# Peptides against a protein of PDB entry 5VJI: the designs that were tried, part 37

Target 1, 62 residues: chain A of PDB entry 5VJI
Amino acid sequence: NTLVVLHKSGLLEITLKTKELIRQNQATQAELDQLKEQTQMFIEATKSRAPQAWAKLQASLT

## One batch from the design tools (peptide; made by RFdiffusion4, then SolubleMPNN)

Design b2_p18_1_s2 (from b2_p18_1, 7 letters changed)
Fold by OpenDDE base, seed 4:
Structure b2_p18_1_s2 (fold): chain B 62 residues (1-62), chain A 18 residues (1-18)
Amino acid sequence: as target 1 above (62 residues)
Amino acid sequence: SLPDLLAQLRAERKAAAA
């Protein structure tokens, strides 16, 4: 059984930790992408006199 | 790949519990 072998070798812990790190990395990347999008909307809003641009930005922050 | 390995481990865990 591979699971038993991994456990005894200590590699199971490393595997599980790696899985968790991947998950955390994905979450951080999602937050970063959101920030990038919000930044872009902010830049566009500052260049525009259109209220809808600011409304979009506000909606993204809530 | 890691997903494949994890899938295998889950399958083996299930088999061991049966």
Scores: peptide ipSAE 0.054, ipTM 0.685, DockQ to the pose 0.014
Fold by OpenDDE base, seed 3:
Structure b2_p18_1_s2 (fold): chain B 62 residues (1-62), chain A 18 residues (1-18)
Amino acid sequence: as target 1 above (62 residues)
Amino acid sequence: SLPDLLAQLRAERKAAAA
């Protein structure tokens, strides 16, 4: 079957590594997006001088 | 696509294990 062929050819290892890299990339992207949002909250908190904005930022960091 | 390939591999693995 295809699985056996992929294993013997070494392509299974590459396929699995690719899958893992895609997963890691997605996770890193999610973290980056979160950081971007947190950065925006920080900027807004510094501008507003409102405790509510700082509370929102703090909530996002927990 | 990779998801399709993985689905196929899972199916074949399951069939081989039966």
Scores: peptide ipSAE 0.056, ipTM 0.692, DockQ to the pose 0.014
Fold by OpenDDE base, seed 5:
Structure b2_p18_1_s2 (fold): chain B 62 residues (1-62), chain A 18 residues (1-18)
Amino acid sequence: as target 1 above (62 residues)
Amino acid sequence: SLPDLLAQLRAERKAAAA
């Protein structure tokens, strides 16, 4: 069957590694998106001098 | 797609174990 062929050819290991790399890439992208959002909150906090903007930023970091 | 391939592999593994 296909599983046996993939195992013998070494492609099963590559397939599983690819799956893991996709997962890691998705996790890294999520972290990047979070950092971008936090950066925007930081920019807004520095512009407004409003205590609520700093509180919002602080809440995002905890 | 990769999910489809993995689903097929799981099905074949199940069939081999039956």
Scores: peptide ipSAE 0.052, ipTM 0.687, DockQ to the pose 0.013
Fold by OpenDDE base, seed 1:
Structure b2_p18_1_s2 (fold): chain B 62 residues (1-62), chain A 18 residues (1-18)
Amino acid sequence: as target 1 above (62 residues)
Amino acid sequence: SLPDLLAQLRAERKAAAA
């Protein structure tokens, strides 16, 4: 079957490694997205004297 | 997709073990 062929060819190991790399990439992307959001809140806070904007930013960093 | 491929491999593994 496909599994046997994949294992014997060494492609199973590559497939599993690829899966792990995809997972790590997704995790890193999530962190990056969070940072982007925090950066946007920071920009908005600096543009406004509204205490709510700073409070929102502070809450996001805790 | 990769998830589909992995699902297929798992199914084949199970079939071979039966």
Scores: peptide ipSAE 0.056, ipTM 0.700, DockQ to the pose 0.013

Design b2_p18_1_s3 (from b2_p18_1, 9 letters changed)
Fold by OpenDDE base, seed 4:
Structure b2_p18_1_s3 (fold): chain B 62 residues (1-62), chain A 18 residues (1-18)
Amino acid sequence: as target 1 above (62 residues)
Amino acid sequence: SLPDLLAQLQAAAKAAAA
């Protein structure tokens, strides 16, 4: 069957590794995006010195 | 890693062409 052919050819291993790399990349990108957002909130908090800006930043640090 | 995946892909392609 197709699965056996993919396994014996080595393409199954390549496919599974590719899927895992995509997953890891997506997870890392999400963490990076979160850090960028937190950095922006920190900058805004330091500029305004408003309590609501610091509260917003604190809420994001979960 | 991506370099390892590429190496594996190239090796598989070489084997298939043999």
Scores: peptide ipSAE 0.034, ipTM 0.627, DockQ to the pose 0.013
Fold by OpenDDE base, seed 3:
Structure b2_p18_1_s3 (fold): chain B 62 residues (1-62), chain A 18 residues (1-18)
Amino acid sequence: as target 1 above (62 residues)
Amino acid sequence: SLPDLLAQLQAAAKAAAA
């Protein structure tokens, strides 16, 4: 059947590995986005010197 | 890695054509 052909051709492995790489990339991107957000909060805290901005930064780190 | 996937695809295509 089609599944057997896909498996024996190696295409199934490629497909599954691609899906896993996409998943890992998405997870890494989420971590990167979190770091970017924390960096932005840090920049805003340094610019405003407002206690609430530092509070937001602190909350993001806990 | 993506290069590994491409290499595997190329190898599979070659094997299928042989």
Scores: peptide ipSAE 0.038, ipTM 0.647, DockQ to the pose 0.013
Fold by OpenDDE base, seed 5:
Structure b2_p18_1_s3 (fold): chain B 62 residues (1-62), chain A 18 residues (1-18)
Amino acid sequence: as target 1 above (62 residues)
Amino acid sequence: SLPDLLAQLQAAAKAAAA
């Protein structure tokens, strides 16, 4: 039984922890990407006199 | 953390060699 062997050897725990680390990394990356996008929208809004740019930024911050 | 994971892997390897 592979599952029993993995559990007893500790490899199952290692595998599960690895998956959790990957998940955390993905979550952090998503936050970083969001910040980058918000930064870009802020830059565009400051350069623009168009209300649409500010509306887009505001929407991203809600 | 990744360092903890590596430490665990090392410990498991040591246990397997015992």
Scores: peptide ipSAE 0.036, ipTM 0.631, DockQ to the pose 0.013
Fold by OpenDDE base, seed 2:
Structure b2_p18_1_s3 (fold): chain B 62 residues (1-62), chain A 18 residues (1-18)
Amino acid sequence: as target 1 above (62 residues)
Amino acid sequence: SLPDLLAQLQAAAKAAAA
């Protein structure tokens, strides 16, 4: 059957590894996006001097 | 890693052509 052929050809291993790499890439991208957002909140806090801006940053670091 | 995956794919293609 199709699954047996896929396994014996090695394509199943390649496919599963590719899916895992995509998942890891997505997780890393999410962490990077979070860091970028936190950086932006820090910049806004330093510019405005408003307590609410610092509170927003503090909440993001939880 | 992606380079390892590509190397594996290349090796598989070469083996299939032999």
Scores: peptide ipSAE 0.032, ipTM 0.610, DockQ to the pose 0.013

Design b2_p18_1_s4 (from b2_p18_1, 9 letters changed)
Fold by OpenDDE base, seed 5:
Parts: C-alpha cells; structure tokens; sequence
Structure b2_p18_1_s4 (fold): chain B 62 residues (1-62), chain A 18 residues (1-18)
C-alpha cells in the first residue's frame, strides 16, 4: 500500500522529521513572541518609572 | 540552541527587573 511505499522510499522518515521540525519551530516562535512582549513591558517600565509597570513585568516573569 | 538562548534572555530580564 501507499504507506509501505513511503516507508521503503525513505520519504516517510523525512515527512515525520519535517512535521517535528515544524512543531518545534512553532513552539520556539511562541516563546520568542512571549519574550518580545516581556521585553516591551520592561521598556514601558523604564519609560514610566511607575511601580505598577514593574509589578506587571515581574508578574509575567514567574 | 535558540530555545536555550531565549531561556537565558528571560533569566536576564528577570534579574534586571528584580
């Protein structure tokens, strides 16, 4: 069947590895986006000098 | 790795905010 052909050709291994790399890329992108948001909170805290801005940042860095 | 770098940056940010 088709699955057996994919396995024997080596394409199944490449496909499964590609799917895992895509998953890892998406997870890393989510972590990067979170860090970008936390960095923005840090920038806002330095600009405002307001204690509540620092508290907001610290709450996100638990 | 990139994930390790992001973890280090988060740790540094936490230290800077303390």
Amino acid sequence: as target 1 above (62 residues)
Amino acid sequence: SLPDLLAQMRAALKAAAA
Scores: peptide ipSAE 0.331, ipTM 0.831, DockQ to the pose 0.220
Fold by OpenDDE base, seed 1:
Order: sequence, then structure tokens, then C-alpha cells
Structure b2_p18_1_s4 (fold): chain B 62 residues (1-62), chain A 18 residues (1-18)
Amino acid sequence: as target 1 above (62 residues)
Amino acid sequence: SLPDLLAQMRAALKAAAA
């Protein structure tokens, strides 16, 4: 059985750990992208001085 | 960690926007 061989060789553990790291990386990247967008909203709010820009930022940070 | 840093930055933005 191929799965048994993978398990016994230790390759399955490495594969599963790699998959988990990829998942964590993707989740962190999504959070980073959101923060980048929120930072941009903050910059625009400071530049425009428009109340609606601040409201938009606050809504995103809930 | 990076996730912790992101959380701190988000908290800072929230405080600045309040």
C-alpha cells in the first residue's frame, strides 16, 4: 500500500506539515491584504478629511 | 509572529480611527 509506505518513510508527515504551512501562509496573506486595504482607507481618510471616509474605515475594522 | 504583528497593526488603526 502506497499510503503505508509514505507513512513509514516519514514523507507523509512532511507532506501534511507542508500543507498546513501553506494553509497558514494563505490565511496570513489574506489578513495582510485586508490590512493593506484598511491602511489605504486610513490614508484616504486623513487626506480627504471626509467623515464618510472615516466611517468606511471604521466599518471595516469591526 | 507575523499574525500577532498584524493584530497589533489592526488595533492601532482601530484606535486611530476612533
Scores: peptide ipSAE 0.331, ipTM 0.832, DockQ to the pose 0.218
Fold by OpenDDE base, seed 4:
Structure b2_p18_1_s4 (fold): chain B 62 residues (1-62), chain A 18 residues (1-18)
Amino acid sequence: as target 1 above (62 residues)
Amino acid sequence: SLPDLLAQMRAALKAAAA
């Protein structure tokens, strides 16, 4: 049985831990990407000085 | 942690946008 061999060799544990690290990395990256977008909205709001741009930013930060 | 840092950054951005 392949699963039994993987378990006994320790490779299954390594694989599962690796998958968890990848998941955490992806989640953190998504949060970072969101912050990057919000920062861009802030920059655009400062450039345009348009109230609607500030409102858009504020809505994204709620 | 990095998630906490990101939360702090969002809070600061919110304050700056107020």
Scores: peptide ipSAE 0.330, ipTM 0.832, DockQ to the pose 0.226
Fold by OpenDDE base, seed 2:
Structure b2_p18_1_s4 (fold): chain B 62 residues (1-62), chain A 18 residues (1-18)
Amino acid sequence: as target 1 above (62 residues)
Amino acid sequence: SLPDLLAQMRAALKAAAA
């Protein structure tokens, strides 16, 4: 069947490896986006000097 | 690795916010 052909050709392994790389990339991107958001909160806290802004930042840094 | 770097940066940010 199709699955057997894909396995024997090596394409299945390549496909699964590619899917895993995409997943890892997405996970790393999510971590980067979170850090960018936290950095923005830090910047805003320094600008406003508002205690609630610092509290918001600290709450995010778990 | 990049994840390790991000963890280090997050730790530094946490220290700066303390």
Scores: peptide ipSAE 0.328, ipTM 0.831, DockQ to the pose 0.224

Design b2_p18_2_s1 (from b2_p18_2, 8 letters changed)
Fold by OpenDDE base, seed 3:
Structure b2_p18_2_s1 (fold): chain B 62 residues (1-62), chain A 18 residues (1-18)
Amino acid sequence: as target 1 above (62 residues)
Amino acid sequence: SALQAQKQQLQQQLAAAL
């Protein structure tokens, strides 16, 4: 059984940890990308002074 | 080689488990 071999070799723990790290990395990257986008909208809102730019930023935060 | 085949097999097993 492959699962038994993976468990006994220690590879299962490493595999599961790696899988979790990949998941966390993906989640963190998504949050980072969102923050980068929000930061850009903030910069544009400060530049334009346009109410619609602030509304766009506000919509992104909700 | 047998060693290379074993390496590839282990990599495939790892990939299948991820």
Scores: peptide ipSAE 0.041, ipTM 0.563, DockQ to the pose 0.016
Fold by OpenDDE base, seed 2:
Structure b2_p18_2_s1 (fold): chain B 62 residues (1-62), chain A 18 residues (1-18)
Amino acid sequence: as target 1 above (62 residues)
Amino acid sequence: SALQAQKQQLQQQLAAAL
């Protein structure tokens, strides 16, 4: 099967490492997107000075 | 063999990039 072929060819280790790096990249991207969203909520809260905007930001941090 | 040497070279390049 495919798994046996990858192991015998010596490509399995590289394939698994690549898979892990892709996973880490995706996780980091998700954290970055969350930070960007929180930053936008902070900007909106500062501009509006509305309690509702600050409440939205606070909810995102909990 | 030349083919085996090429295979190892490619694997080393991939490993260095990861």
Scores: peptide ipSAE 0.030, ipTM 0.545, DockQ to the pose 0.019
Fold by OpenDDE base, seed 1:
Structure b2_p18_2_s1 (fold): chain B 62 residues (1-62), chain A 18 residues (1-18)
Amino acid sequence: as target 1 above (62 residues)
Amino acid sequence: SALQAQKQQLQQQLAAAL
């Protein structure tokens, strides 16, 4: 089957490494998206001067 | 062609392994 062929050819290792790199990329992207969201909440907190906006930001950081 | 179908099958199997 395909799994046996990939293992014998050495391509399984490459495939698994590629999968791990994709996972790491996705994790990094998620952290980046979270930071972008937190940055937006910070901007809104500074603009609104409302305690509720600061509370929302603080909740996102915990 | 049969060769093209085989190529597509292998690509799909590789994608499924990821």
Scores: peptide ipSAE 0.040, ipTM 0.580, DockQ to the pose 0.017
Fold by OpenDDE base, seed 5:
Structure b2_p18_2_s1 (fold): chain B 62 residues (1-62), chain A 18 residues (1-18)
Amino acid sequence: as target 1 above (62 residues)
Amino acid sequence: SALQAQKQQLQQQLAAAL
């Protein structure tokens, strides 16, 4: 069957590794997006010097 | 062709596994 052929060719291992790499990439991207958002809130807080902007940043860090 | 159909089937199965 197809699974046996994939295993014997070594392609199953590559497929499973690729799936794991995709998962890791998605997790890393989510962390990066969060960091980008926090960085933007920090920049806005420093520019505006408004208490509301600092409050938003503080809330994001909890 | 039969070979093309087989290749396509394998590619579909690979895509489903990802």
Scores: peptide ipSAE 0.040, ipTM 0.601, DockQ to the pose 0.016

Design b2_p18_2_s2 (from b2_p18_2, 8 letters changed)
Fold by OpenDDE base, seed 1:
Structure b2_p18_2_s2 (fold): chain B 62 residues (1-62), chain A 18 residues (1-18)
Amino acid sequence: as target 1 above (62 residues)
Amino acid sequence: SSLQAQLQQLQQQIQAAL
């Protein structure tokens, strides 16, 4: 059957590995985006010296 | 992503063949 052919050809393994790599890439991108946002809040807190900006940063780190 | 969409299309084709 088709599934057996996919398995024996190695295409199933490649397909599953590709799906996993896409998932990992998406997770890493989300972490990177969060870090970028936290960096921006830090920059804003240092520039404005407003207590609200520091509070916002603190809340994001919890 | 485009790659994910292509992979999903391939998955659908496989599913239709089963």
Scores: peptide ipSAE 0.055, ipTM 0.620, DockQ to the pose 0.018
Fold by OpenDDE base, seed 3:
Structure b2_p18_2_s2 (fold): chain B 62 residues (1-62), chain A 18 residues (1-18)
Amino acid sequence: as target 1 above (62 residues)
Amino acid sequence: SSLQAQLQQLQQQIQAAL
């Protein structure tokens, strides 16, 4: 059947692996975006030395 | 995005062929 052909050709494995890689890439990108935001808050906290900026950063980490 | 769209299309074609 079609599924057997897809499996034997390797296309099924490639398709599933590619979908998983896309998912992982999206998850990693979201983590990177969060880290970038946290880094920016850290930079702002160090510049302003305002307790509010540190509180904002702390809230983002919890 | 384009690759994801292509994969979705491929998935639909596979599903239709099953």
Scores: peptide ipSAE 0.054, ipTM 0.623, DockQ to the pose 0.017
Fold by OpenDDE base, seed 2:
Structure b2_p18_2_s2 (fold): chain B 62 residues (1-62), chain A 18 residues (1-18)
Amino acid sequence: as target 1 above (62 residues)
Amino acid sequence: SSLQAQLQQLQQQIQAAL
C-alpha cells in the first residue's frame, strides 16, 4: 500500500507540508502584488491630484 | 481524488529514480 509506505517513511507528511507551504506562498504573493498595485495607484493619485485617480484608489480598497 | 492522483504520481517518480 503506497499510502502506508509514504506515511511510515515520513514522505506523506513532507508532501502535505510542502503543498501547504506552496499554497501559503501563493496567497502571500497575491497579497503582495495587490499591495504593489495599490501603492502605484496611491503614487499616481498624489502626483496627478486628479479626483479620478483617488476614486480609482478608493475602489481598489473596497 | 486529486490527492490520490498526486500520491500515485509521487510513487511513480520514486520508482523511476530507484
Scores: peptide ipSAE 0.050, ipTM 0.640, DockQ to the pose 0.015
Fold by OpenDDE base, seed 5:
Order: C-alpha cells, then structure tokens, then sequence
Structure b2_p18_2_s2 (fold): chain B 62 residues (1-62), chain A 18 residues (1-18)
C-alpha cells in the first residue's frame, strides 16, 4: 500500500509539514508587507507634516 | 519551479498512486 509506505517512511509527515510551513510563510510575508507599508506611511507623515498623510496612516491602523 | 508547485505535483502523484 503506497499510503502505508509514505507514512512509514516519514515522507507523508514531511509533505504535510511542508505545506503548513508554506502557509505560515505566506501569512508572515503578508504581515511583513503590511508593516512595511505602515512604516512608509509613517515616514511620509513625519516628512510632510500634512494632515492628510497622518489621516492616511491613522486609517491604516484602524 | 517553486517549492509549492513541486509539492503540489508530488501530492498529485501520490493521489494518483492510491
């Protein structure tokens, strides 16, 4: 039985774990991208002193 | 070419073998 061989060899576990790690990596990357965007908005707000830039940042943090 | 694509292909092969 192929499934039994895959299970006993550990390959099934590795495959499933790899899928989970890919999922986690994608989630972490999305969070990182969001943080980078928020950081950029913060930098722009500090440079311009414009109320619109601060409002944009505030909206992103809601 | 990505790890994800390779993994998907592997899983597809596994399913075909069952």
Amino acid sequence: as target 1 above (62 residues)
Amino acid sequence: SSLQAQLQQLQQQIQAAL
Scores: peptide ipSAE 0.056, ipTM 0.625, DockQ to the pose 0.017

Design b2_p18_2_s4 (from b2_p18_2, 8 letters changed)
Fold by OpenDDE base, seed 5:
Structure b2_p18_2_s4 (fold): chain B 62 residues (1-62), chain A 18 residues (1-18)
Amino acid sequence: as target 1 above (62 residues)
Amino acid sequence: QELEAQKQQLQQQLQAAL
C-alpha cells in the first residue's frame, strides 16, 4: 500500500523530521522574541533610571 | 485491518514527533 511505500522510501521519516524542525524553529523564534523584548526593557531601564522600569524588567524575568 | 493498523501507527508516530 501507499503507506508502506512512503515508509520504505524514507519519505515518511523526512516528513516527520521536517515537522519536528518546524516546531523547533517556532519555539526558538518565540524565545528570540522574548529575549528581544527583555533587551528592550533593559535598555529603557538603563536610560530612564526609573524604579518602575527596573520593576517591569524584573517582573518579565520571573 | 493491516491498513488500519498502519494508519494508527503513523498517527502515533506523528503525535510523538510533534
Scores: peptide ipSAE 0.040, ipTM 0.618, DockQ to the pose 0.016
Fold by OpenDDE base, seed 2:
Structure b2_p18_2_s4 (fold): chain B 62 residues (1-62), chain A 18 residues (1-18)
Amino acid sequence: as target 1 above (62 residues)
Amino acid sequence: QELEAQKQQLQQQLQAAL
């Protein structure tokens, strides 16, 4: 039985932990990407001085 | 019988973690 062999070898636990770490990494990457996007909108708002650019930034922070 | 019980337990743990 492959599943029993995986459990007894410890590879099942490692596999499940690896999956969780990948999920956490993906979540952290998504937060980082959101921060990068917000930073870009802030830069554009400061350059344009247009109310619309500030409105876009405000919408991203909600 | 013990092997089948272990298989079912591990399958449940795997399903909960997926």
Scores: peptide ipSAE 0.055, ipTM 0.707, DockQ to the pose 0.014
Fold by OpenDDE base, seed 3:
Structure b2_p18_2_s4 (fold): chain B 62 residues (1-62), chain A 18 residues (1-18)
Amino acid sequence: as target 1 above (62 residues)
Amino acid sequence: QELEAQKQQLQQQLQAAL
């Protein structure tokens, strides 16, 4: 069957490892995106000096 | 029997990993 062939060829292991690497990459990317968003909120708070922009930043950190 | 057992084992491993 196809699953046995995939296992014997080593392709199943590669596929499963690739899936895990994609998952880890997605998790790291989500952390990076969060940091980018927080950085952008900080920049906007610094530029506008508006209390609501600082409140948004504070809400993201707490 | 052995082929079916191997199939089930591989299917369980795949299901646990996916």
Scores: peptide ipSAE 0.048, ipTM 0.689, DockQ to the pose 0.014
Fold by OpenDDE base, seed 1:
Structure b2_p18_2_s4 (fold): chain B 62 residues (1-62), chain A 18 residues (1-18)
Amino acid sequence: as target 1 above (62 residues)
Amino acid sequence: QELEAQKQQLQQQLQAAL
């Protein structure tokens, strides 16, 4: 029984933990990418002083 | 019989975790 062997060897636990760590890493990366994008919009808003750039930033924060 | 029951339990745990 392969599943029983995987469980008893600890490989199943490692596999499940690895999957969870990958999921957490992907979620954290998505948050980081969003923050980078918001930072870029802020920089552009400060440079252009255009109301449209501030409107775009505001829309991203809501 | 007991081994098959254990297999099913582990399969359910795997399905819940995936």
Scores: peptide ipSAE 0.050, ipTM 0.697, DockQ to the pose 0.014

Design b2_p18_3_s2 (from b2_p18_3, 10 letters changed)
Fold by OpenDDE base, seed 3:
Structure b2_p18_3_s2 (fold): chain B 62 residues (1-62), chain A 18 residues (1-18)
Amino acid sequence: as target 1 above (62 residues)
Amino acid sequence: DLQAQLQQLQQQLAAALA
């Protein structure tokens, strides 16, 4: 069957590895984007020194 | 290297279909 052919040809391993790498990349990118956002909030909090800005940052970290 | 693996995947697929 198709699964056996994929396995024996080595395509299954590469396919699964590719899927996993894509997943990891997406997860890492999401974390990176979140960190970038948190960094921006931190910068804004330090600039404004407004309690609301710090509260916003704190909320993002929870 | 992901690109290399993808190329290998394509190569193996082509070979399997030959």
Scores: peptide ipSAE 0.062, ipTM 0.657, DockQ to the pose 0.016
Fold by OpenDDE base, seed 1:
Structure b2_p18_3_s2 (fold): chain B 62 residues (1-62), chain A 18 residues (1-18)
Amino acid sequence: as target 1 above (62 residues)
Amino acid sequence: DLQAQLQQLQQQLAAALA
């Protein structure tokens, strides 16, 4: 029985833990990407005298 | 070392099958 072997060898636990770590990594990466985007909008807003740039940033923060 | 890790994993499998 393959499942029994995987369980007894510890591979099942490792596999499940790995899947969870990958999930967490992906979630954290998504947050980082969002922050990077918001940072870029902030930079563009500061460089611009246009109120629409600030409006765009404000909308992204809601 | 990846090779060492694979050897360890192989040993764990062998132990589980024994």
Scores: peptide ipSAE 0.060, ipTM 0.616, DockQ to the pose 0.013
Fold by OpenDDE base, seed 5:
Structure b2_p18_3_s2 (fold): chain B 62 residues (1-62), chain A 18 residues (1-18)
Amino acid sequence: as target 1 above (62 residues)
Amino acid sequence: DLQAQLQQLQQQLAAALA
């Protein structure tokens, strides 16, 4: 039984842990990307001082 | 070292099959 072999070897646990780490990494990356985008909008708003830039930033924070 | 890790896993699998 391949499943038994994987379990006894420890590979099953490692595989499951790896899948979980991938999931966590994806979630964290999504949050990071959102923060980076918001940061960029803030930077652009401060530079241009254009109402549209601030409006865009405000919308992103809702 | 990813390569080393994979090698270790392979060895563990082989040992389990023995």
Scores: peptide ipSAE 0.063, ipTM 0.644, DockQ to the pose 0.014
Fold by OpenDDE base, seed 4:
Structure b2_p18_3_s2 (fold): chain B 62 residues (1-62), chain A 18 residues (1-18)
Amino acid sequence: as target 1 above (62 residues)
Amino acid sequence: DLQAQLQQLQQQLAAALA
């Protein structure tokens, strides 16, 4: 069957490793997106002088 | 390491075609 062929050829291992790398990339991208959002909240807090903006930033860092 | 695995696959294919 297909699974046996993939395993014996070594393609299964490569495929699974590729999937894992994609997962790790997605996790890193999520962390990057969070940092971008926190940066934006910091910018808004510095511009507005509004206590609620600083509170929002603080909440994101907890 | 993925790159090493891909390299191994390439070597296997080359050997099969030789």
Scores: peptide ipSAE 0.042, ipTM 0.596, DockQ to the pose 0.015

Design b2_p18_3_s3 (from b2_p18_3, 10 letters changed)
Fold by OpenDDE base, seed 5:
Structure b2_p18_3_s3 (fold): chain B 62 residues (1-62), chain A 18 residues (1-18)
Amino acid sequence: as target 1 above (62 residues)
Amino acid sequence: SLQAQLDELQQQLQAALA
């Protein structure tokens, strides 16, 4: 049947692996976005030296 | 998107095996 053909050809494995890679990419992108946001807060805190900016950064790190 | 294409492929496969 079709499933057997896909399995034998290796396409099933490739498809499943691709789906997993997409998932991992999405997770990594989320982490990257978070890091970018934290970096921006850090930059703003260093520029303003305002307690509010540092408090905001501190809150993001908890 | 690639994800959408894979989802469609999966759906087609399920239909073929039903």
Scores: peptide ipSAE 0.041, ipTM 0.614, DockQ to the pose 0.015
Fold by OpenDDE base, seed 2:
Structure b2_p18_3_s3 (fold): chain B 62 residues (1-62), chain A 18 residues (1-18)
Amino acid sequence: as target 1 above (62 residues)
Amino acid sequence: SLQAQLDELQQQLQAALA
C-alpha cells in the first residue's frame, strides 16, 4: 500500500506540511501586497493633498 | 513549481490507490 509506505516513511507528513506552508505563504503574500497598496495610497495622499486620495485610502482601510 | 510538483505527487498517489 503506497499510502501506508508514504505515511511510515514520514513523507506524507512532510508533504502535508509543505502544502500548508505554501498556503500560509500565499495568504501572507496577499496581506503584504495589500499593505504595499495601502502604503502607496498613503504616499499619494500626502503628496497630492487631494481629498479624493485620502478618501481612497480611507476606503481601503474600512 | 513546488506546488506543481506536489500536485503531481498527489496525482501519482491517487493513481496508485485506484
Scores: peptide ipSAE 0.042, ipTM 0.614, DockQ to the pose 0.015
Fold by OpenDDE base, seed 4:
Parts: C-alpha cells; sequence; structure tokens
Structure b2_p18_3_s3 (fold): chain B 62 residues (1-62), chain A 18 residues (1-18)
C-alpha cells in the first residue's frame, strides 16, 4: 500500500519531520513576535515615563 | 503553503488506511 511505499522510500520520515519542524518554527516565531512587542512596550515606557506605559508592560509579562 | 500540502497528504494517507 501507499504507506508502506512511503515508509520504505524514506518519504514518510521526511514528511513527519517536516511537519514537526514547521510546528516548532511557528512556535518559535510566536515567541519572537511576543518578545518584539514587549521590547517595544519597554521602549515606550522608558520614553514616556508614564505609569500607564509601565502598567501595560507589566500586564504583558504576567 | 507547505503546511497545507502536508496536511492534505496526511489526510489522503488516513483515508487510504480507513
Amino acid sequence: as target 1 above (62 residues)
Amino acid sequence: SLQAQLDELQQQLQAALA
């Protein structure tokens, strides 16, 4: 059957590994995007010195 | 996308084994 052919050819392993790498890449990208946003909030907090900006940053870290 | 293509392939394999 098709599954046996894919397994013997190595394509099944490659397919499963590729799916896992895509998942990991997406998770890492999400963490990176969150860090970028938190960095921007930190920059804004330091510039404005407004308590509201620091409160916003603190809320994002919880 | 590549993810969509892999998901489609997985679904086709699952259907073939059903």
Scores: peptide ipSAE 0.043, ipTM 0.618, DockQ to the pose 0.016; fails the geometry check
Fold by OpenDDE base, seed 1:
Structure b2_p18_3_s3 (fold): chain B 62 residues (1-62), chain A 18 residues (1-18)
Amino acid sequence: as target 1 above (62 residues)
Amino acid sequence: SLQAQLDELQQQLQAALA
């Protein structure tokens, strides 16, 4: 049957591995985006010297 | 997208096995 052919060809393993890699990539990208946002808040805090900007940054780090 | 293509592939496989 189709499932047996898929398994024996190795395509099933490749498909499942590819889906897992996509998931991992998405998770890593989300972490990277969060870091970029925190970096931007840090830059704004240093530029403005406004207590509100530092408070916003501190809140984002919790 | 690649994810959409993989989802479509899996959907086709499920349909073939149904």
Scores: peptide ipSAE 0.043, ipTM 0.613, DockQ to the pose 0.016

